Peptides against a protein of PDB entry 8PQO. Designs and how they scored, part 232

Target 1, 252 residues: chain A of PDB entry 8PQO
Amino acid sequence: VLLKEYRVILPVSVDEYQVGQLYSVAEASKNETGGGEGVEVLVNEPYEKDGEKGQYTHKIYHLQSKVPTFVRMLAPEGALNIHEKAWNAYPYCRTVITNEYMKEDFLIKIETWHKPDLGTQENVHKLEPEAWKHVEAVYIDIADRSQVLSKDYKAEEDPAKFKSIKTGRGPLGPNWKQELVNQKDCPYMCAYKLVTVKFKWWGLQNKVENFIHKQERRLFTNFHRQLFCWLDKWVDLTMDDIRRMEEETKRQ

## One batch from the design tools (peptide; made by RFdiffusion4, then SolubleMPNN)

Design b1_p30_1_s3 (from b1_p30_1, 16 letters changed)
Fold by OpenDDE base, seed 3:
Structure b1_p30_1_s3 (fold): chain B 252 residues (1-252), chain A 30 residues (1-30)
Amino acid sequence: as target 1 above (252 residues)
Amino acid sequence: MDLSAELLNFLKNLAIELTKLALEEKKKKE
């Protein structure tokens, strides 16, 4: 088991992020070829548990048509069916990813708190001390180009170049986080993403767990770079606007 | 969170990687 807490600092408010996240997810999905194909939604309903109110979703990702032939031919039954269970109670979110074949030997859990701070809180997910001492805190700087793979880099999604017309935010220089403290009119937040990865396969556990973390970090980095650079597209939208957009997308 | 499209792509790549690793392990035993 390998745990890391990714802390993504953004020059947006917690309330703004809720809109931006939903918009960016929808936008990214539109831009991806065959994005929705192979995804089966089993459950999508509100839930209430221990004072937590939100939306619960259960999706199955069928990878059979998405992977190369050699993978499809060699994969055991159920291995290409991935289950995602998500509890979205913004500003808290939990996602659990499992596999039908590997059962208890495979787990990706992502627990996120969105806080109006600069990523200074320790153990925001309230782990036991013994567990917390094994968690590596990883700061993601969306303005740091060195954290982006060359193949993922897009100039139009570079926070170091982007200037928001509507808000005046950006571009984000090397010391943007320090400068943010002095800008009273610029909100900020941190997404604390605790990622738990378990992959029990003799001889490959550490390799695969590290691989998954690298991919998650890559995903978080690229997504939040997009989110910020698309600020002018979503900052004036309301949650009702987002809901309407989602409904329209479902009809297509 | 959603990120269905991105997650799908990630999971695809993971499946590919795991299959390659499994094949390599099989070759070592032969």
Scores: peptide ipSAE 0.418, ipTM 0.852, DockQ to the pose 0.499
Fold by OpenDDE base, seed 2:
Structure b1_p30_1_s3 (fold): chain B 252 residues (1-252), chain A 30 residues (1-30)
Amino acid sequence: as target 1 above (252 residues)
Amino acid sequence: MDLSAELLNFLKNLAIELTKLALEEKKKKE
């Protein structure tokens, strides 16, 4: 098991982020070919558990048509069906990813707290001390181009170049986080994303767990760069606007 | 986080990687 807490600092408020996240998810899905193809939504309903209220979703990702032929031919039954269970109670979210074939031998859990700080809180997820000492804290700097793969880089999604017309935020220079502290009018937040990865295959555990973390970090980095650079597209939207947009999209 | 499209790509890549690794391990044992 490999645990890392990714801390993503953004020059947006917690409330803004909720809108931006939903917008960016929708936008990203449109930009990808076959955005919803292969995704089956089993459950999408409100939930309440231990005082936590939010939206629960259960999705199955069918990879059969998405992977190369050799993977499809070699994959055991159920191996290409991935289950995602998500509990969205913003500003807290939890996602659990499992596989039908691997059962208990595979787990990706992502627990996120969105806090109005600069990523300074320790153990925001309130892990036991013994567990917390094994968690690596990883700061993601959305302005740091060196953290972005060349193939992922887009100039229009570079926070170091983007200037928000509507808010005046950006571009984010090398010391943007330090400068942000002195900018009283600019909101900020941190997404604390505790990622737990378990891959219990003899001889491959560490390699695969690290691989998954690397990919997750890549995903988080690219997504939040987009989120920020699309600020002018979503900053004036309300949650009600987003909900209406989602409903309209479902009708199409 | 509801990154369906991104997650799908991630999972695809993971499946590919795992398959390759499994094949490599099999070859090592042969």
Scores: peptide ipSAE 0.423, ipTM 0.855, DockQ to the pose 0.472
Fold by OpenDDE base, seed 4:
Structure b1_p30_1_s3 (fold): chain B 252 residues (1-252), chain A 30 residues (1-30)
Amino acid sequence: as target 1 above (252 residues)
Amino acid sequence: MDLSAELLNFLKNLAIELTKLALEEKKKKE
């Protein structure tokens, strides 16, 4: 088991982020050809658990048509069916990813707290001390180009180049986080994403777990770079606007 | 959090990587 807590600092408020996240997810989905193909929604309902209230979703990702032929041919039955169970109670979210074939031998859990701080809270997810001491804190700097793979880099999604016309935020220079604390008019938040990866495969556990973390980090980095650079597109939207957009999308 | 498109791509890449690793392990046993 490999645990890392990714801390993504953004020059947006927690409330803004909620809108931005939903918008960016939708936008990214539109930009991805066939992005929705292979996704089966089993459950989408409100939930209440231990005082936590939110929206629960259960999706199955069928990868059969998405992977190369050699993968499809070699993959055991059920191996290409990935289950995602998500509990969305913003500003808290939990996602559990499992696989039909691997069962208990495979787990990706992502627990996120969105806090109006600069990523300074320790053990925001309230882990036991013994567990917490094994968690690596990883700061994702959305302005740091060195954290972005060359193949993922897009100039229009570079926070170091983007200037928000509507808010005046950006571009984010090398010391943007330090400067942010002195900008009382600019909100900020941190997404604390505790990622638990479990992959039981003798001899390959560490390799695979590290690989998964690298991919998760890549995902978080790219997503939040987009989120920020799309600020002018969503900053004036309300949650009601987002809901309407989602409803309109469902009607199409 | 609904990162369906990104997650799908991630999962695809994971499947590819795992398959490659499995093949490598098989070769080592031979």
Scores: peptide ipSAE 0.415, ipTM 0.853, DockQ to the pose 0.472
Fold by OpenDDE base, seed 5:
Structure b1_p30_1_s3 (fold): chain B 252 residues (1-252), chain A 30 residues (1-30)
Amino acid sequence: as target 1 above (252 residues)
Amino acid sequence: MDLSAELLNFLKNLAIELTKLALEEKKKKE
């Protein structure tokens, strides 16, 4: 088991982020080839548990048509079916990823708290002290180009080059986080993403768990770079606007 | 939160990597 808490600091408010996240997810999905092909939604319903209210979703990702032939030929039955269970109770979110074939031998859990701070809270997910002791805190700097793979880099999605016309935020220089604390008119937040990875195959546990973390970090980095650089597209939208957009999309 | 496209790509890459690793391990046992 390998746990890391990724802290993504953004020059947006928690309330703004809710809109921006939904917009960016929708936009990113449009940019991907194949769209929602291979994704089966089993459940999408509101939930309420222990004072937590939100939306619960259960999706199955069918990878059969998405992987190379050699993978499809060698993969055991059920191995290419990935289950995602998500509890979205913004500003808290939880996602659990499992596999039909590996069962308990594979788990990716992502728990996120969105807080109006600069990533200074320790153990925001309230783990036991012994468990927290083993969690590595990883700060993601969306302005740091060195954290982005060359193949992922796009100039139009570079926070170090982007300037928001509507808000005046950006570009984010090397010391943008330090400068942010002195900018009273600029909101900020941190997404605390606790990622738990379990891969219980003897001899491959550490290698695969580290690989998964690297991929998750990559995903978080790219997504939030996009979110920020698309600020002018979503900052004036309301949650009602987003809901209308989603409903209109469903009707098409 | 619906990162379906990004997640799908991530999962695809993971499947590819795991398959490669499994093949390598199988060859070592031969």
Scores: peptide ipSAE 0.420, ipTM 0.852, DockQ to the pose 0.492

Design b1_p30_1_s4 (from b1_p30_1, 16 letters changed)
Fold by OpenDDE base, seed 1:
Structure b1_p30_1_s4 (fold): chain B 252 residues (1-252), chain A 30 residues (1-30)
Amino acid sequence: as target 1 above (252 residues)
Amino acid sequence: MDLSAERLNFLKELSILLTLLALLAKKLLA
């Protein structure tokens, strides 16, 4: 088991982030033709547990048509079916990813707290001390180009170049996070993303777990760079606007 | 929450990885 807490600092408020996140997800889905193919929604219902109120979703990603033919032909039963269970109670979210083939031998859990701070809270997920001491804190800097793969880089999604016309935020210089402390007019938040990766196969555990963390970090980095650079597109949207976009995305 | 296209791409790569590992395991046990 390998745990890392990714801390993504953004020059947006916790409330703004909710809109931006949903917009960015919906917009990205629109740009991908056939992105919804193979996604089965088993459950989508409200839940209440331990004072937490939100929406629970259970999705199955059937990836048979999304992988190379040789993989599809050779894949064991269930290997191309990914289950995603999500508890969305913003500002708290939890996602659990499993695979039908691997069963208990594989798990990815992502628990996120969105806090109005600069990533300074320790153990925000309230782990036991013995568990917390094994968690690596990883800061993602959305303005740092060196954290972005060349193949992922887009100039229009570079926070170091983008300036929001509607809010005046950006561009983000090398010391933008330190400068936020002194900018009373710019809101900020941190997404504390505790990622737990479990891969039980002896001899492959560390390699696979580290690989998955690398991919998750890449995903988080690119997504939040995009979210910030699309600020002018979503900052004035309402939740009703977002719901309409989501419905339009489902129709594609 | 899923991250749309990015999440889907991740899941595809993940499933490929898991498949290849499964095949490798089968080969080693054969």
Scores: peptide ipSAE 0.377, ipTM 0.848, DockQ to the pose 0.647
Fold by OpenDDE base, seed 5:
Structure b1_p30_1_s4 (fold): chain B 252 residues (1-252), chain A 30 residues (1-30)
Amino acid sequence: as target 1 above (252 residues)
Amino acid sequence: MDLSAERLNFLKELSILLTLLALLAKKLLA
């Protein structure tokens, strides 16, 4: 088991982020041709547990048509079916990813707290002290180009070049986080993403777990770069606007 | 939460990885 807490600092408020996140997800889904193909929604219902209220979703990603033919032909039963269980109770979110073939031998859990701070809280997910000692805190700097793969880099999604017309935020220089403290009118938040990766197969545990973490970090980095650079597109939207957009997308 | 195109790509790559590992395991056990 390998645990890392990714801390993504953004020059947006927690409330703004909720809109931006949903917009960015919706926009990315529009850009992906066939994004809904192979996605089965088993459950989509409200939940309430221990004062936590939110939306629970259980999705199955059937990836048979998304992988090369030779993989599809050789894949064991269930190997191409990924289950995603998500508890969305913003500002708290939890996602659990499993695979039908691997069963208990594979798990990715992502627990996120969105806090109005600069990533300074320790153990925001309230782990046991012994468990917390083994968690690596990883700061993602959305302005740091060196954290982005060349193949993923887009100039229009570079926070170091982007300036929001509507808010005046950006571009984010090398010391933007330190400068943010002195900008009283600029909101900020941190997404604390505790990622638990479990891969039980002996001899491959560390390799696979580290690989998955690398991919998750890549995903978080790219997503939040997009979110920030799309600020002018979503900052004036309301949650009702987002809901309408989502409904329109479902009809297409 | 239903994430972006990047999430789908990740899941695709993940499934491929798991498949390859499964095949490797089967080969080692044969």
Scores: peptide ipSAE 0.380, ipTM 0.849, DockQ to the pose 0.701
Fold by OpenDDE base, seed 4:
Structure b1_p30_1_s4 (fold): chain B 252 residues (1-252), chain A 30 residues (1-30)
Amino acid sequence: as target 1 above (252 residues)
Amino acid sequence: MDLSAERLNFLKELSILLTLLALLAKKLLA
């Protein structure tokens, strides 16, 4: 088991982030060919547990049509079916990813707290001390180009170049986080993403777990760079606007 | 959190990885 807490600081408020997140997800989905093809929604219902209220979703991603033919032909039953269970109770979110073939031998859990701070809270997910001491805190700096793979880099998604016309935020210089403290009018938040990766195959545990973490970090980095650079597209949107957009996207 | 394009790509790559590992395991156990 490998745990890392990714802390993504953004010059947006927790409330703004909710809009931006939903917009960015919706926008990214529009850019994909096939949309929700292969996605089966088993459950989509409200839940209440231990004072946590939100929306629970259970989705199965049938990836047979998304992988190369040779993989599809050789894949054992269930290997290309990914289950995603998500508890969305913003500002808290939990996602559990499993695979039908791997069963208990594989797990990705992503628990996210969105807090109006600069990533200074320790053990925001309230892990036991013994577990917490093994968690690596990883700060993702969306303005740091060195954290972005060359193949993922887009100038239009570079926070170090982007200037929000609507908000005046950006570009984010090398010391933007320190400067943000002095900018009383600029909101900020941190997404604390505790990622638990479990792969119970001896000899491959660390390699696979680290690989998955690398991919998750890449995903988080790119997503939040996009989210910030798309600020002018979503900052004036309301949650109702987002809901309408999602409904329109489902009809296409 | 809905599936973004990047998330879908991640899941795709993940499934490929798991498939390859499964195949490797089968070969090693045979």
Scores: peptide ipSAE 0.375, ipTM 0.847, DockQ to the pose 0.720
Fold by OpenDDE base, seed 3:
Structure b1_p30_1_s4 (fold): chain B 252 residues (1-252), chain A 30 residues (1-30)
Amino acid sequence: as target 1 above (252 residues)
Amino acid sequence: MDLSAERLNFLKELSILLTLLALLAKKLLA
């Protein structure tokens, strides 16, 4: 088991982020060839547990048509079916990813708190002290180009180049986080993403767990760079606007 | 949390990895 807490600092408020996140997800979905093909929604319902109220979703990703033919032909039963269970109670979110083939031998859990701070809180997820002792804190700087793979880099998604016309935020220089503290008119937040990766196959545990963490970090980095650089597209949208956009995306 | 297109790509790559590992395991045991 390998745990890391990724802390993503953004020059947006917690309330703004909710809109931006949903917009960015919807926008990314528009650009996907085939859209939601192969995604089965088993459950989509409200939940209430221990005072936490939110939306619970259970999706199955059937990836048979998305992988190369040789993989599809050789894949064992259930290997190409990924289950995603999500508890969305913004500003808190939990996602659990499992695979039918691997069963209990594989798990990815992502627990996120969105807080109006600069990533300075320790153990926001309230882990036991012994468990927290083994968590590596990883700061993602969306303005740091060195954290982005060359193949992922896009100039239009570079926070160091982008300036928001509507808000005046950006571009983000090397010391943007330090400078942000002195800008009363610029809100900020941190997404604390505790990622738990479990892969129990002997001899491959560390390799696979580290690989998955690298991919998750890559995903978080690219997503939040996009989210910020699309600020002018979503900052004036309401939640109702987002809902309409999601419905339109589903129809395409 | 969805991250739809990027998440799908990740999940695709993950499933490919798991498949390849399964095949490797079969070869090593054969």
Scores: peptide ipSAE 0.371, ipTM 0.846, DockQ to the pose 0.672

Design b1_p30_2_s1 (from b1_p30_2, 15 letters changed)
Fold by OpenDDE base, seed 4:
Structure b1_p30_2_s1 (fold): chain B 252 residues (1-252), chain A 30 residues (1-30)
Amino acid sequence: as target 1 above (252 residues)
Amino acid sequence: MLSLELQLLIANIVVTNYLEELKKIAEELA
């Protein structure tokens, strides 16, 4: 098991982020070929658990049509079915990813707190001390070009070049986080993403767990760079606007 | 939340590791 807490600082408010996240997820999914194909929604309902209230979703991603034929032919039963269980109680979210074939030997859990701070809280997810001491805190700087793979880099998604016309935020220089402290008019937040990865296959556990973390980090980095650089597209939207957009998308 | 790319990578990892394990078993039986 490998745990890392990714802390993504953004020059947006927690309330703004809720809109921006939903917009950016929708936009990013549109940019992916076949993004909606092979997704089965088993459950989508409100939940209440331990005082937490939100929306629970259970989705199955059927990847049979997304992998090469030879992979599909060799894949054991259930290996290409990914289950995603998500508890969305923004500003808290939890996602659990499992695989039908791997069962208990495979787990990706992503627990996110969105806080109006600069990523300074320790153990925001309230882990036991013994567990917390094994968690690596990883700061993602969306303005840091060196954290972005060359193949992922797009100039139009570079926070160091982007300036929001609507808000005046950006571009984000090397010391943008320190400058935020002195800018009373610019909101900020941190997404604390505790990622738990379990891959219990002897000899491959560390390699696969580290690989998954590397991919998660890459995903978080790129996503939040997009979120910020798309600020002018979503900052004026309300949650009601997002809901309408989602409804319109469902009708297509 | 997860990109399609990441989902594909996970699936590929599962399949690859399964095949490698089968290979190891076969080698042990030989």
Scores: peptide ipSAE 0.028, ipTM 0.599, DockQ to the pose 0.674
Fold by OpenDDE base, seed 5:
Structure b1_p30_2_s1 (fold): chain B 252 residues (1-252), chain A 30 residues (1-30)
Amino acid sequence: as target 1 above (252 residues)
Amino acid sequence: MLSLELQLLIANIVVTNYLEELKKIAEELA
């Protein structure tokens, strides 16, 4: 088991982020092939547990059409079915990803708190001390080009070059986080993403767990760079606007 | 709809499953 807490600092408010995240997910998904192909929604309902209120979803991703024929032919039953269970109670979110074939031997859990701070809270997810001491805190700097793979880099998605016309935020220089503290008119937040990866197969555990973390970090970095650089597209939208957009998309 | 936040994750899972299958085959042939 490998745990890391990724802390993504953004020059947006927690309330803004709720809109921006939904917009950016939708926008990014349009640019990807495969859309809703192979996605089965088993459950989509409100939940209430221990004072937490939100939306619960259970989805199955059927990957049979997403892999080469030889992989599909060799894959055991259930190996290409991915289960995603998500509890969305913004500003808290939890996602659990499992595989039918691997069962308890494979787990990816992503727990996110969105806080109006600069990533200074320790153990925001309230782990036991013994567990917390094994968690690596990883700060993602969306303005740091060195954290972006060359193949992922796009100038139009570079926070170090982008300036929001609507808000005046950006570009983000090397010391943008420090400068942010002195900018009273600029909101900020941190997404604390505790990622738990478990891959219990002898000989491959560390390799796979580290690989998954590497990809998660890559994903978080790229996504939040996009989110920020798309600020002018979503900052004036309301949650109602987002809901309408989602409904319209579902009808197509 | 498959979200962007899951794209790389899904890819990782696919790779993982592939590697596991290869491992099983190797073990069977040993």
Scores: peptide ipSAE 0.033, ipTM 0.643, DockQ to the pose 0.350; fails the geometry check
Fold by OpenDDE base, seed 3:
Structure b1_p30_2_s1 (fold): chain B 252 residues (1-252), chain A 30 residues (1-30)
Amino acid sequence: as target 1 above (252 residues)
Amino acid sequence: MLSLELQLLIANIVVTNYLEELKKIAEELA
């Protein structure tokens, strides 16, 4: 098991981020052909547990069409079915990813707190001390080009170049986080993403767990760079606007 | 929800794992 807490600092408010995140997910899905293919929604309902209220979703990702034919032919039953269970009680979210074949030997858990700070809170997810001491805190700087793979880099998604017309935010220089503290009119937040990865295959555990973390970091970095650079597209949207966009995306 | 990119990422993980297993088998047979 490998745990890391990714801290993504953004020059947006917690309330703004709720809209921006949903917009960016929808927009990213629209830009990819076949984005919804192979996705089965089993459950999508409100939930309430111990005072936590939100939306629960259970999806199955059928990956048969996403792998080479020889892999599909040789893969064990259930190996290409990924289950995603998500509890969205913004500003708290939890996602659990499992596989039918691997059962208890495979787990990706992503627990996120969105806080109006600069990533300074320790153990925001309230882990036991023994567990917390094994968690690596990883700061993602969306303005740092060195954290982006060359193949992922797009100039239009570079926070160091982007200037928001509607809000005046950006571009983000090397010291943007320090400067943000002195800007009373610019909100900020941190997404604390505790990622738990378990891949219990003999001889492959460390390799795969580290690989998954590397890819999660890559995903978080690229996604939040997009989210910020698309600020002018979503900052004035309402939740109703987002719902309409999601419905349009489902039709493609 | 998972983006298509994340879906593809998961697929790549599965593919990579399987290819590694096949590689091990091939090495044992060689």
Scores: peptide ipSAE 0.027, ipTM 0.616, DockQ to the pose 0.504
Fold by OpenDDE base, seed 1:
Structure b1_p30_2_s1 (fold): chain B 252 residues (1-252), chain A 30 residues (1-30)
Amino acid sequence: as target 1 above (252 residues)
Amino acid sequence: MLSLELQLLIANIVVTNYLEELKKIAEELA
């Protein structure tokens, strides 16, 4: 088991982020090849547990059409079905990813707190001290081009070049995080993403767990760069606008 | 939502590891 807490600082408020996240997910999904093909929504309902109120979703990602034919033919039953269970009680979110074939031997858990700070809170997820001792804190800087793979880089999604017309935020210079403290008119937040990866196969655990973390970090970095650079597209949207976009994406 | 790249990574890892384990078992039984 490998745990890392990714801290993503953004020059947006917690309330703004709720809209921006949903917009960016919908937009990114629309731009991806295949869109919602192979996604089955089993459950989508409100939940209430231990004082937490939110939306629960259970989705299955059927990967049969997205892998090469030889992989599809050789894959054991259930190996190409990924289950995603999500509890969205913003500003808290939890996602659990499992695979039908691997069962308890594979787990990706992502627990996120969105806080109006600069990523300074320790153990925001309230882990036991012994567990927290084994968590690596990883800071993602959306303005740092060196954290972006060359193949992922797009100038139109570079926070170091983007300036929001509607809000005046950006571009983000090398010391933008430190400068935020002195900018009273610019809101800020941190997404604390505790990622737990378990791949319980002898001899491959460390390699696979590290690979998954590498991909998650890449995903978080690119996603939040997009979210910020799309600020002018979503900052004035309502939740009803977001719902319409989600429905359109689902039909593609 | 999982990225396509992550989905492919997971699928490839699972299949590859499964095949390798089967090969090991076959070698032990031979």
Scores: peptide ipSAE 0.027, ipTM 0.592, DockQ to the pose 0.613

